# Ledger of designs, part 73: peptides against a protein of PDB entry 7PB4

Target 1, 105 residues: chain A of PDB entry 7PB4
Amino acid sequence: KMLNIKEYKEKLLSTLGEFLEDHFPLPDRSVKKKKKNIQESSVNLITLHEMLEILINRLFDVPHDPYVKISDSFWPPYVELLLRNGIALRHPEDPTRIRLEAFHQ
Target 2, 218 residues: chain B of PDB entry 7PB4
Amino acid sequence: DALQMAVGYFEKGPIKASQNKDKTLEKHLKTVENVAWKNGLASEEIDILLNIALSGKFGNAVNTRILKCMIPATVISEDSVVKAVSWLCVGKCSGSTKVLFYRWLVAMFDFIDRKEQINLLYGFFFASLQDDALCPYVCHLLYLLTKKENVKPFRVRKLLDLQAKMGMQPHLQALLSLYKFFAPALISVSLPVRKKIYFKNSENLWKTALLAVKQRNR

## One batch from the design tools (peptide; aimed at target 1 N85, target 2 F124)

Design b2_p23_7 (made by RFdiffusion4)
Pose (drawn by RFdiffusion4):
Structure b2_p23_7 (pose): chain A 91 residues (1-28, 43-105), chain B 212 residues (1-189, 196-218), chain P 23 residues (1-23)
Amino acid sequence: KMLNIKEYKEKLLSTLGEFLEDHFPLPDVNLITLHEMLEILINRLFDVPHDPYVKISDSFWPPYVELLLRNGIALRHPEDPTRIRLEAFHQ
Amino acid sequence: DALQMAVGYFEKGPIKASQNKDKTLEKHLKTVENVAWKNGLASEEIDILLNIALSGKFGNAVNTRILKCMIPATVISEDSVVKAVSWLCVGKCSGSTKVLFYRWLVAMFDFIDRKEQINLLYGFFFASLQDDALCPYVCHLLYLLTKKENVKPFRVRKLLDLQAKMGMQPHLQALLSLYKFFAPALISVKIYFKNSENLWKTALLAVKQRNR
Amino acid sequence: SRMEKEVVVLEEIDLRLKLAAAS
């Protein structure tokens, strides 16, 4: 069961990365890829389940933040505009 | 054959400015509906015309008439439904066309050969609950399509939030009751649905439904 | 269990971004 989940996770992650690079590229400060941004969000969601918010730096491309916000992937902090969290789809 | 000429004409897409082209389009569309309302269409023709209508090609009236004449002689391929969902996801489709398609999918539910691949699109179907124009028809569709495996906690939570936003709507209550039946531990709280008139009820389709 | 939770998150991200790309 574990190995099956692992194989599925790895396949999903690789295909997701390819899809991101194909459909959500950077334009050309130092910006990070959307993949790294999603990785940071996923990591913070499970590492700190009581505060899954990550600060928005200059490396976050505003179009990516707005993309994640429009599609119900990322959620804004009720008071602090510089923080965003990942939607807890697992619960 | 008389129908294949119209299928090919619609596959060619819209043509030049109209000198006599309006009459030609009308003749081809009349031929298709006559065949559809007399004895029905085959799976291949339906696969072609449904996806042509749900694409950006042709105006709204042509797509509406094509959808209203999408009556199967036998069965409907599920791959056609998958491509139709994909065309909906493209977004170049009219709202009224989307409503008509969801009504058609509800009406033609028992005439799709397989429904497992369609159930795999449960997420795409569920995401359309945000749109309050599609909400009743999407709820009617999910009432038919929902299995036990589809009742995930996230969906229950989002459906409860939507209930709180819109109120205890009949279609939302029916879908929530189905979710309760399938997963009582995740939440506490088929049949009549408004605007559920079968627009595609021909006599032969009626005999086939009774034979079903 | 954590891996199963992360899989669910990735599936939802993949679905929603496909919708965003398609639009």

Design b2_p23_7_s1 (made by RFdiffusion4, then SolubleMPNN; from b2_p23_7, 10 letters changed)
Fold by OpenDDE base, seed 3:
Structure b2_p23_7_s1 (fold): chain B 105 residues (1-105), chain C 218 residues (1-218), chain A 23 residues (1-23)
Amino acid sequence: as target 1 above (105 residues)
Amino acid sequence: as target 2 above (218 residues)
Amino acid sequence: EKLKKELEVLEEIKRRLQLAAAQ
C-alpha cells in the first residue's frame, strides 16, 4: 500500500511537471536557447514546479507557520496564478508571505 | 513584402555581417513605422515585435521606436501582452521602456482581444505602483482591470500608504474611489468627491493612430 | 498518513491548475 502511494506520487509529480512545462513555462526558457547578447536576467526565476514544491514542503514541514516569503525568484504571474485559483493564500497581515491552501481542513 | 522582410529582420536578426548594419536596421525600422502608422500591424506582427522590443535584443532607442509603433490593424492578442509583461518581470528593459509599455497598454487596452489572462497579472501591476514613474499609468491600468475580487484589505492599506507618501494624486484618488465603490467597508476615509476622473492621458502618443484604427474597424 | 495527505494536496493542485489552463 505505501509503495503504491509513493509510486503514484512520483507519477503524479512527473505528470504535473510535464503539465506545468506545457501550460505555464517560464518566459526565459524560450530565450536561453538564443545564446547571444541578451544580458542574463539578474533574477533567477524558479519554475512553477519548484515554487509548488517549496509551498508543499513548508506546509508539511512547518504546519504551524506554513508561510513562505515571496522572493525575487518567484515570478509574479505564478504567484497570482496560485492565489487566484485558490491554491495559495496571502498572509492576512503580510502580503509578502504566501502559504499553500489547506484543502483538507 | 517589405513589412515581412522588416519583421523577419528583427525576429531572426541580421543575416550577414553586412557593413551597412545600421542602415539596414534603420530601413526596416522605418518600414515598420510607416506601415504601423498608416495601416496598423497584424496581431502576429505585434506579437513578434512587442516581444523584441522588451527582450533587450536591441538597444533602448530601437526598442522605444518599435514599441511606439505597436499599433494594431484590428486587435492585439492577449498572449502578446502576457509575454510582454513576462519581459518586464525579467527586468531586461529600461525604466523608460517600462513607462512606455504601460502607456501603450492603457492606450491599446480596448484593442486587446481578451482580458482573462491580463486580469491574472493584477498583483504584478499592483506591485508596480511603488515605482513613482509607473504609478500614474499603473493606476489607470488598474482602474480598467479592478474587479470586486481584487479589492483586498492589504491592497487598500498599500494604496493608503502610497497616498500618505505621494499625497492626493488624481490617479491614485481615481483608483481609491473605485476601491471604495467595490468595498466601501474597507475604506473608512472620506474621499473627495471628484466629478471627473483624471488620468494623465493628455499626451497620448497614439491618439491619432487610435482614431484611425477605430475608423478602419467600423 | 502524511504521504496520503501530500498526494491529496497534489491532486487538488493539479485539478485547479488544469481548470486554470482551460480558461
Scores: peptide ipSAE 0.555, ipTM 0.525, DockQ to the pose 0.306
OpenDDE base, seeds 1, 2, 4, 5: peptide ipSAE 0.538, 0.543, 0.544, 0.540; ipTM 0.639, 0.647, 0.643, 0.632; seeds 2, 5 fail the geometry check

Design b2_p23_7_s2 (made by RFdiffusion4, then SolubleMPNN; from b2_p23_7, 9 letters changed)
Fold by OpenDDE base, seed 5:
Structure b2_p23_7_s2 (fold): chain B 105 residues (1-105), chain C 218 residues (1-218), chain A 23 residues (1-23)
Amino acid sequence: as target 1 above (105 residues)
Amino acid sequence: as target 2 above (218 residues)
Amino acid sequence: LNLEKEKEILEEIKLRLQLAAAE
């Protein structure tokens, strides 16, 4: 039973990953090398899949404080997407923190 | 059952012939209150009773008591909320009823099944910021609803004007901080770095009931 | 139990994102 659930989870993660890549890809880093010396800190954006993994893991690892701090690696449209569709919630006292919605609590 | 009879009474209105209209009303109101606080109400019951409370069919005292017991068993339909907001626009409810509704809406926000239709009402809620009695609760609601797309230059101006009028209110600063988070370029003013966002505890009226709802839905 | 819950969460996320992609 557990093996079947694990295999199913792996399949679900794989299919979700493919879906996210197809429908919600990261914007191409148009590294327009405009030469101006401002150290544009090349913020490495994470995928939506990675963002969801972080949120899910936090929910299970720290259920009493399931909030994740929004980093510069979080693409703002993804944050908005998750919040808009009720997948994530903003912290009531800290707008820089979000949690996964507990659908089955 | 007793609840169905009570809801039916509020929906259909008082039967003309009863000499004891007030006693009958009180009986049915107590029935609704008792069930709501013990078990919560079904989404359909909330739909009916919420609309009644805001329609002006009954007096302010009755409407207030109905609103106070709009506690879900599981979920609240967003359609019920949209209809309720529509009644607020008609202006048949008292100012105190409007305040109570916004407090209720904030307190019950997580129990509303969907938010898409409520998000479309953003402009309406934002317009209600001008009401000094509503402003704290509307700011809290807007804090929950605000998306990047809602952060527009004209709304920033209105918030800053409101701040100039009423001072640096914690609820207004919370909303402005969120606006600055979404659109830093639109808010040139230095906002005080608040470590904690503070809203009035609108949930206090329903704290025990909300805990019970969360426990039942686990 | 945690694996089952995680499965359910992933399914719900997928459904919600599918709806979002269709809009």
Scores: peptide ipSAE 0.542, ipTM 0.483, DockQ to the pose 0.300
OpenDDE base, seeds 1, 2, 3, 4: peptide ipSAE 0.530, 0.517, 0.538, 0.536; ipTM 0.716, 0.622, 0.485, 0.489

Design b2_p23_7_s3 (made by RFdiffusion4, then SolubleMPNN; from b2_p23_7, 11 letters changed)
Fold by OpenDDE base, seed 5:
Structure b2_p23_7_s3 (fold): chain B 105 residues (1-105), chain C 218 residues (1-218), chain A 23 residues (1-23)
Amino acid sequence: as target 1 above (105 residues)
Amino acid sequence: as target 2 above (218 residues)
Amino acid sequence: DLLEKELEILEEIQRRLELAASE
């Protein structure tokens, strides 16, 4: 049973990953590296998959404070997507923090 | 160059020491406005200023004025638009600024160098249809962006639901007609055959400027 | 139990995102 669940999880993660890549890809920052030293904060945007992983992990690791601080690596459209669809919740007192919605009743 | 100094001011922010912050700001803003309306702005200048206008760095009045003068000399970088959309999602700009941005985006659509990345934002734009203030402009934008691949059953349902809620709006009908063109099987409802697609504000704030841009680029 | 919970979360996320993509 546990082996089957693990395999199913892997399959689900793979399927989800593919789905996210297909429907919610990151914009290709083909920023032509023109060498001008403007420190465009080279903050690599994370994928939606990675963002979800962070949120899920935080929920499990710190269930009493499941909030994640929105970093510069969080693409704002993704944050909005998660919030709008009830996948994530913004902290009531700190708009810079979000949590995964507790789907478990 | 006066323009470079002005752009630099907006980029770096006001130097704390200037007692006449408002006068300095106004001077630089007027410089940008004058150049933009006369000659247009370079893609790099638009990239900087557009993001500033939407980042919430300045007040709404300033942001509005900056956004109104985002007139290209030649092209607008797609990357600038993508970044701009990201700022809209951060929610630091006013509703009026969002409306103005969509108006700008529609008006300047043909001057955007590429559309591939913008097309990836289709779903985000579509979600903005629920905003009554944005809906007319978003419909126009989606009309420009929609490909056959974007026409999905759920989006059809959403559009029909919106129509049920808000009535038969010309902008919504235009988009629905396009959807029916791409996927007639998904839209069983008879749509009135409109000979002319009409979107509100066909006379955009930039009409004269756009004509000038087109003339410079012949 | 934790793995099952994670699966349920993932399934719900996928469902919601499918709906969103289908929005």
Scores: peptide ipSAE 0.580, ipTM 0.722, DockQ to the pose 0.292; fails the geometry check
OpenDDE base, seeds 1, 2, 3, 4: peptide ipSAE 0.576, 0.578, 0.574, 0.567; ipTM 0.686, 0.707, 0.727, 0.668; seeds 1, 2, 3, 4 fail the geometry check

Design b2_p23_7_s4 (made by RFdiffusion4, then SolubleMPNN; from b2_p23_7, 9 letters changed)
Fold by OpenDDE base, seed 4:
Structure b2_p23_7_s4 (fold): chain B 105 residues (1-105), chain C 218 residues (1-218), chain A 23 residues (1-23)
Amino acid sequence: as target 1 above (105 residues)
Amino acid sequence: as target 2 above (218 residues)
Amino acid sequence: LNLEKEKEILEEIKLRLELAAAE
């Protein structure tokens, strides 16, 4: 039973990854070059998949404080997407922190 | 089960023939309170009792006590919250009950299973900002619910008008800061950067219960 | 228990994102 659950989880992660790449890809870096005045923060944006992994890991690693600090690597549209669809929740006292929604309880 | 009998009493109403209606009511209310604080209530029990508390079926004192013990065992159904808001619109509950409901909603927000339908009620919650008693708690709720799509020019104007009326309240500042985050072009006013947002501690009434719920669900 | 919870979380996330992509 545990083996089947692990295999299923791996399959889910793979299929989710493919889905995210198809439907929610990162914007091409080429678009940022033309507007000179945007502070060239050389910050590498992480994928939505990586963002979800961070949030899930935090939930399991620190269940009493499952909040993750939003870094410059977090693409704002992804943050909004997660919040909009009830996947993530903003910290009640710190707008720079988000968690996974408690839909698993 | 004593809890089922108590919930059934509130749902069906008092049987006419009992001479000791008040004693029976108190007995059932204490049963609900005891179970809610010790173990929490099932989502179905919260659905029933929350609607009763807001329907005006009982007096304000009873409604207040019921609402104070709306503590989940696991989750609260979003549908229960939507129904509850519907009762608020009917206006059969007291102002104090409305305040308590918003405090409860903020305190229990993480235990609500879904937020999609609640988010659709954004406009209703926003309209309640003009009530001075509700404003701090509604701001807190809106802070939790607000998405980029909710940040409209007319809502920005309303918040700025409220700020002009009430001053720079911490709860208004928190919400305006979030609005500025989503739509910086709509808010030309410089807002002080606060590292920590301070809302009224809506959770204080349920602090011990919330800790217990979190411990049971671990 | 943690694996089952994680599975449920992933399933729910996928469903919600699928719905979002359809809008």
Scores: peptide ipSAE 0.531, ipTM 0.483, DockQ to the pose 0.319
OpenDDE base, seeds 1, 2, 3, 5: peptide ipSAE 0.529, 0.521, 0.531, 0.529; ipTM 0.734, 0.678, 0.557, 0.665; seeds 1, 2, 5 fail the geometry check

Design b2_p23_8 (made by RFdiffusion4)
Pose (drawn by RFdiffusion4):
Structure b2_p23_8 (pose): chain A 91 residues (1-28, 43-105), chain B 212 residues (1-189, 196-218), chain P 23 residues (1-23)
Amino acid sequence: KMLNIKEYKEKLLSTLGEFLEDHFPLPDVNLITLHEMLEILINRLFDVPHDPYVKISDSFWPPYVELLLRNGIALRHPEDPTRIRLEAFHQ
Amino acid sequence: DALQMAVGYFEKGPIKASQNKDKTLEKHLKTVENVAWKNGLASEEIDILLNIALSGKFGNAVNTRILKCMIPATVISEDSVVKAVSWLCVGKCSGSTKVLFYRWLVAMFDFIDRKEQINLLYGFFFASLQDDALCPYVCHLLYLLTKKENVKPFRVRKLLDLQAKMGMQPHLQALLSLYKFFAPALISVKIYFKNSENLWKTALLAVKQRNR
Amino acid sequence: MFEALLYLKVEELVIVEAEFREL
């Protein structure tokens, strides 16, 4: 059961990365890829389940933040505009 | 054949400025509906015309008439429905066309050969609950399509939030009651739906429904 | 279309990540 989930996870992640690079590229400060941004969000969601917010730096491309906000993937902090969290789809 | 000429004409897409083209389009569309309302269309023709209508090609009236004449002689391929959902996801489709398509998918539910691959699109179907124009028809569709595996906690939470936003609407209550039946531990709280008139009820479709 | 696909792919990844951590 564990290995099946692992194979599925890895396949989903690889295909997601390819999809992101194909359909959400950078334009050309130092910006990070959307993949790294999603990785940071997913890591913070499970590492700190009581504060899953990550600060928005200059490396976050505003179009990516807005994209994640429009599609219900990322959520804004009720008071602090510089923080965003990942939607807890698992619960 | 008389119908295949119209299918090919619609596959060619819209043509030049109209000198006599309006009459040609009308003749082809009349031929298609006559065949559809007399004895029905085959699966291949339906696969073609449904996806042509749900695409950006042709105006709204042509797509509306094509959707209103999408009556199967036998069955409907589920791959055609998958491609139709994909065309909805493209977004170059009219709102009224989307409502008409959801009404058609509800009406033609028992005439789809397989529904497993369509159930795999439960997420795409559920995401359309945000749109308050599609909400009743999407709820009617999900009432028919929902299995036990589809009742995930996230969806229950989002449906409860939508209930709180819109109120205890009939279609939302019916879908929530189905979710309660399938997963009572995740939440506490089929049949009549408004605007559920079968627009595609021909006589032969009626005899096939009764034979079903 | 691509936005909807992105949403669903990320939703599945988050769910699988939670299940894999439990295991």

Design b2_p23_8_s1 (made by RFdiffusion4, then SolubleMPNN; from b2_p23_8, 10 letters changed)
Fold by OpenDDE base, seed 1:
Structure b2_p23_8_s1 (fold): chain B 105 residues (1-105), chain C 218 residues (1-218), chain A 23 residues (1-23)
Amino acid sequence: as target 1 above (105 residues)
Amino acid sequence: as target 2 above (218 residues)
Amino acid sequence: MKELELRLMVEELVILEYELKKL
């Protein structure tokens, strides 16, 4: 039973990864608009897959404080997507923190 | 015959002049219950009594008791079921009666003589998925009724929306798995391969009676 | 539709994780 669940989980993770790459890719960084001066610190945006992984891991690793702080690596449209679809919840007192929805609590 | 007198009482209604209407009602109800649980009822008796139970002619308590004893001796007429569903559309029965009816329909499904007209009611049953109290039993019924031609994109969307609202319920997963079996291109989501389909045991209420019916018809 | 599918996949993944933790 455990082996079957693990195998299924791996398959689901793979499917999710492919799905996210196909339908929710990061925007191509290539639009170098030439505006010169401001050192836009090239913040490396993480994929939606990585974001979900962080949220899921936090939910299970720290169940008493399952919230993740939104960093500059979090692409704002992804955060909005997760919140809009009820996948994530914003902390009621700290808008910079989000958690994965606990679908089975 | 005591059963014929009881059925006739429910069909014709209480005669005005009886001072002890409640005792008479209880006597006839017990007669129907006793025969139904011991021997089952004939298809004609079920036709009459099922119609009465859903028509709103009697109070909810009486209707519930009648519906609970709709146990066939051999078969249930599809026409009786269609008539019953028509009463559900009229809306004179309580929510609890509707739930009980769907439980009954699932439990007695194999004893219904034909399914052609019931299959035409697929859309009606599917619309009843929106009722949270009915949803588990309707999913089970749809699981029994679903054919490839019933699996449409709009129904897939509705099931997925319902799953998003209610969570991954076992009864919804069972139905979605069946939908994916018939139309894999419509459901891109990987569904857990459940080795066991879990529906609420709607049969538990009639389990003993159904065993007896199966033994008599062997 | 794709956003709903995403939710369902994530929900399923979370369910699986809970099941694994209970074993």
Scores: peptide ipSAE 0.629, ipTM 0.393, DockQ to the pose 0.296
OpenDDE base, seeds 2, 3, 4, 5: peptide ipSAE 0.608, 0.612, 0.604, 0.597; ipTM 0.590, 0.600, 0.602, 0.618

Design b2_p23_8_s2 (made by RFdiffusion4, then SolubleMPNN; from b2_p23_8, 7 letters changed)
Fold by OpenDDE base, seed 5:
Structure b2_p23_8_s2 (fold): chain B 105 residues (1-105), chain C 218 residues (1-218), chain A 23 residues (1-23)
Amino acid sequence: as target 1 above (105 residues)
Amino acid sequence: as target 2 above (218 residues)
Amino acid sequence: MHEQLLRLMVEELVILEAELRKL
């Protein structure tokens, strides 16, 4: 039973990864190199898949404080996507923190 | 069904000039209240009754009682909320009913099936910030609705002007903090790092009912 | 449509993770 659930989870994660790449890719960094010396703080944006992984892990690893602080690596449209679809919730007292919805409870 | 008869009474109005109009009204109100608090109401029942509560068809006391029992069994239709907001624009409801509606909207926000049309009403809700009685609840609603695309320079100016007029209100600070998060370049002012954002507990009226709804839908 | 599917997939992942952690 445990093996079957693990295998199914892995398959679902793989399918989700492909789905996210196809339908929710990061914007192409085709910002035309206009030479303005804006110190591009090269904040590496994480994928939506990586963001979901962080949120899922936090939900189960720290169930008493399942909130993740939004970092500069979080692409704002992904945060908005998760919030508007009820996948994530904003902390009522700190707008810089979000949690995954506890679908298992 | 007793509930269907009650909803039909509010929708169609009293058929006969019965001398006992008030007793009949009270009977149907109690029926709606009992079902709503026990089981919640279907989306169709909420659609009908919410519109009635805001249309001005009945007196303020009746409208208030109806609005207080707008508790969903499962979901609230976004269309019902849009229609309700349209009634607010007509101005036939009391100021207290408007406040109660915004409290209800915040409390029931997660039970609304879709948010696309509600998001289009962002500008309308934002304009309602100028009403001192609505401002705390509208700030809470906007805190739930605000996207990066909604954060515009003119709205930042309006919020700062409102803060200058009303002082550093917790609900305004919450919304401004969110605005600063989405558009830090638009808000040069150092916002005090408030560790706790406190919205007025709009949910207090429905807290027990909302817990029951969440338990039934699990 | 895609956003609804995303929610369903995440919901299922959370449920599966919860089951795995109980085992």
Scores: peptide ipSAE 0.660, ipTM 0.454, DockQ to the pose 0.343
OpenDDE base, seeds 1, 2, 3, 4: peptide ipSAE 0.654, 0.650, 0.654, 0.654; ipTM 0.538, 0.546, 0.544, 0.546; seed 4 fails the geometry check

Design b2_p23_8_s3 (made by RFdiffusion4, then SolubleMPNN; from b2_p23_8, 9 letters changed)
Fold by OpenDDE base, seed 5:
Structure b2_p23_8_s3 (fold): chain B 105 residues (1-105), chain C 218 residues (1-218), chain A 23 residues (1-23)
Amino acid sequence: as target 1 above (105 residues)
Amino acid sequence: as target 2 above (218 residues)
Amino acid sequence: MKELLLRLMVEELVILEYELKKL
């Protein structure tokens, strides 16, 4: 039973990864080059896959406080995508924190 | 080509609900119907027209007629089906259109090129079991889609609760029997061993068309 | 439209994780 669930999970994760790469890729880094201002805070944006992994992990690791703080690595359009589609919820008192929606409640 | 002009009209045509009496609309609709029933439609034509039928761009009568003629020449793209299901969530289509779509999806299931993404929609289809009008057709669809990995304790509970509410419906029994086959430990209830799984043979509106498609693809 | 598929995939992952945690 456990093995079958794990195998299915792995397959689903792989499929999700491919789906996200195809349909929700990060914007090409090339657009940021033109404005001269010095602070190369090259904030490495994380993929939507990585963002979802963080949210899922937090939900299971800390179920009583499943909220993740939005970092500068979170591409704002991805955050908005998750919120708008009911995949994530913003913390009611702290707009800088989001959680994965509790689909199984 | 008359079909290309008709498809182009539906794709680019004005978004006005009042077009149901338009002679031009009727002409193009008849063109699509005639080609679909005679030869079937290409996957690209189905992609366009199926999306239009579920988008709410036209009135319910037009959408119903378009959906009824979504007959493939060869295959239906899985992507078209995924897009169509996405429109069901937006709620712009009527309940009757949703029913017709699920009937269509069951009827055309074997002509869909791939099932990988459709299988990922399992949870959405399962949630639609709560709609009494959809339930018979959704059960049939789920019967076709269900794999061992889909059979989970919470879904078993929901099916049993639904059975308690709706009674021992043949379509629900068929799905429960499949669930019991995949996960016998989750279903303690003795299900009657029905030798024949009877989904409502809703006289497949496409029975004749499907036979013709199968003959052309041999 | 792609967003629905994303949601459903994530929902399924969460469900799988819950089932794994119960095991």
Scores: peptide ipSAE 0.609, ipTM 0.553, DockQ to the pose 0.463
OpenDDE base, seeds 1, 2, 3, 4: peptide ipSAE 0.608, 0.607, 0.605, 0.609; ipTM 0.559, 0.554, 0.578, 0.556

Design b2_p23_8_s4 (made by RFdiffusion4, then SolubleMPNN; from b2_p23_8, 9 letters changed)
Fold by OpenDDE base, seed 5:
Structure b2_p23_8_s4 (fold): chain B 105 residues (1-105), chain C 218 residues (1-218), chain A 23 residues (1-23)
Amino acid sequence: as target 1 above (105 residues)
Amino acid sequence: as target 2 above (218 residues)
Amino acid sequence: MKEQLLRLMVEELVVLEAELKKL
């Protein structure tokens, strides 16, 4: 039973990864390069896959406080995407924190 | 050839300058229909045309006709089906097109080359059970797709709630019976032992074509 | 956008993860 679920999970993760790469890629860094002067703090944006992984892990590792602080590495359009689709929820008192929806509950 | 020109027309769209857009459209549509019903379509042609039929690029009448002639020569690519399902999520197709798609998917299920990615869409199909128009066909599809790992307590609850709402529908009973087979502990309710599972005959539209496909692939 | 499909995939993943933790 456990083996079957793990295998299915791995397949789903792989499919999700491919799906995200195809349909929700990060914007090409090439567009911002033209404005020379401002020390663009090279905040490395994380992929939507990595963002989801963080949110899922937090949901299960810290179930009593499943919220993740929105960092500068979180591309704002991804945050909005997750919120508007009911995949994530904003903390009621702290708009800088989001959680994954507890679909298992 | 005539088919390539027709597929190319649907893919690229009508050239702006054509005064006779409707006649050209009808000509190409008839070409696709004729080839599909006589010989079936190649997997690549189905990939292109299925995507077009569900994208909302053309009107509902055209999309319906394209979808009705999505008959494989040999196989349908799983990727084509996944792409098609993604268009259903965008909601640019009519309710009738969605119903037709699920009927098509059930009818063509055995001709899809792989099922791994389609099985990952199980949750999507399951969510579509709440649509009364889709429910009979979705139940049939889920009956074909359901594995033990898909049978979860929350899905059992949803199916029982649907049964409470719509009554003991044959298609829902078939799916529940399968769920009980995989996870008897999750379904405490006694289900009537049905000797025969009857779904709406989704294949009726393609019956002759499907027989021809099976004969060509023997 | 394929946003509904994304939700469904994530939902399934969360449910699977929860089942694995119960085992």
Scores: peptide ipSAE 0.648, ipTM 0.570, DockQ to the pose 0.567
OpenDDE base, seeds 1, 2, 3, 4: peptide ipSAE 0.632, 0.648, 0.649, 0.644; ipTM 0.629, 0.558, 0.555, 0.561; seeds 2, 3 fail the geometry check

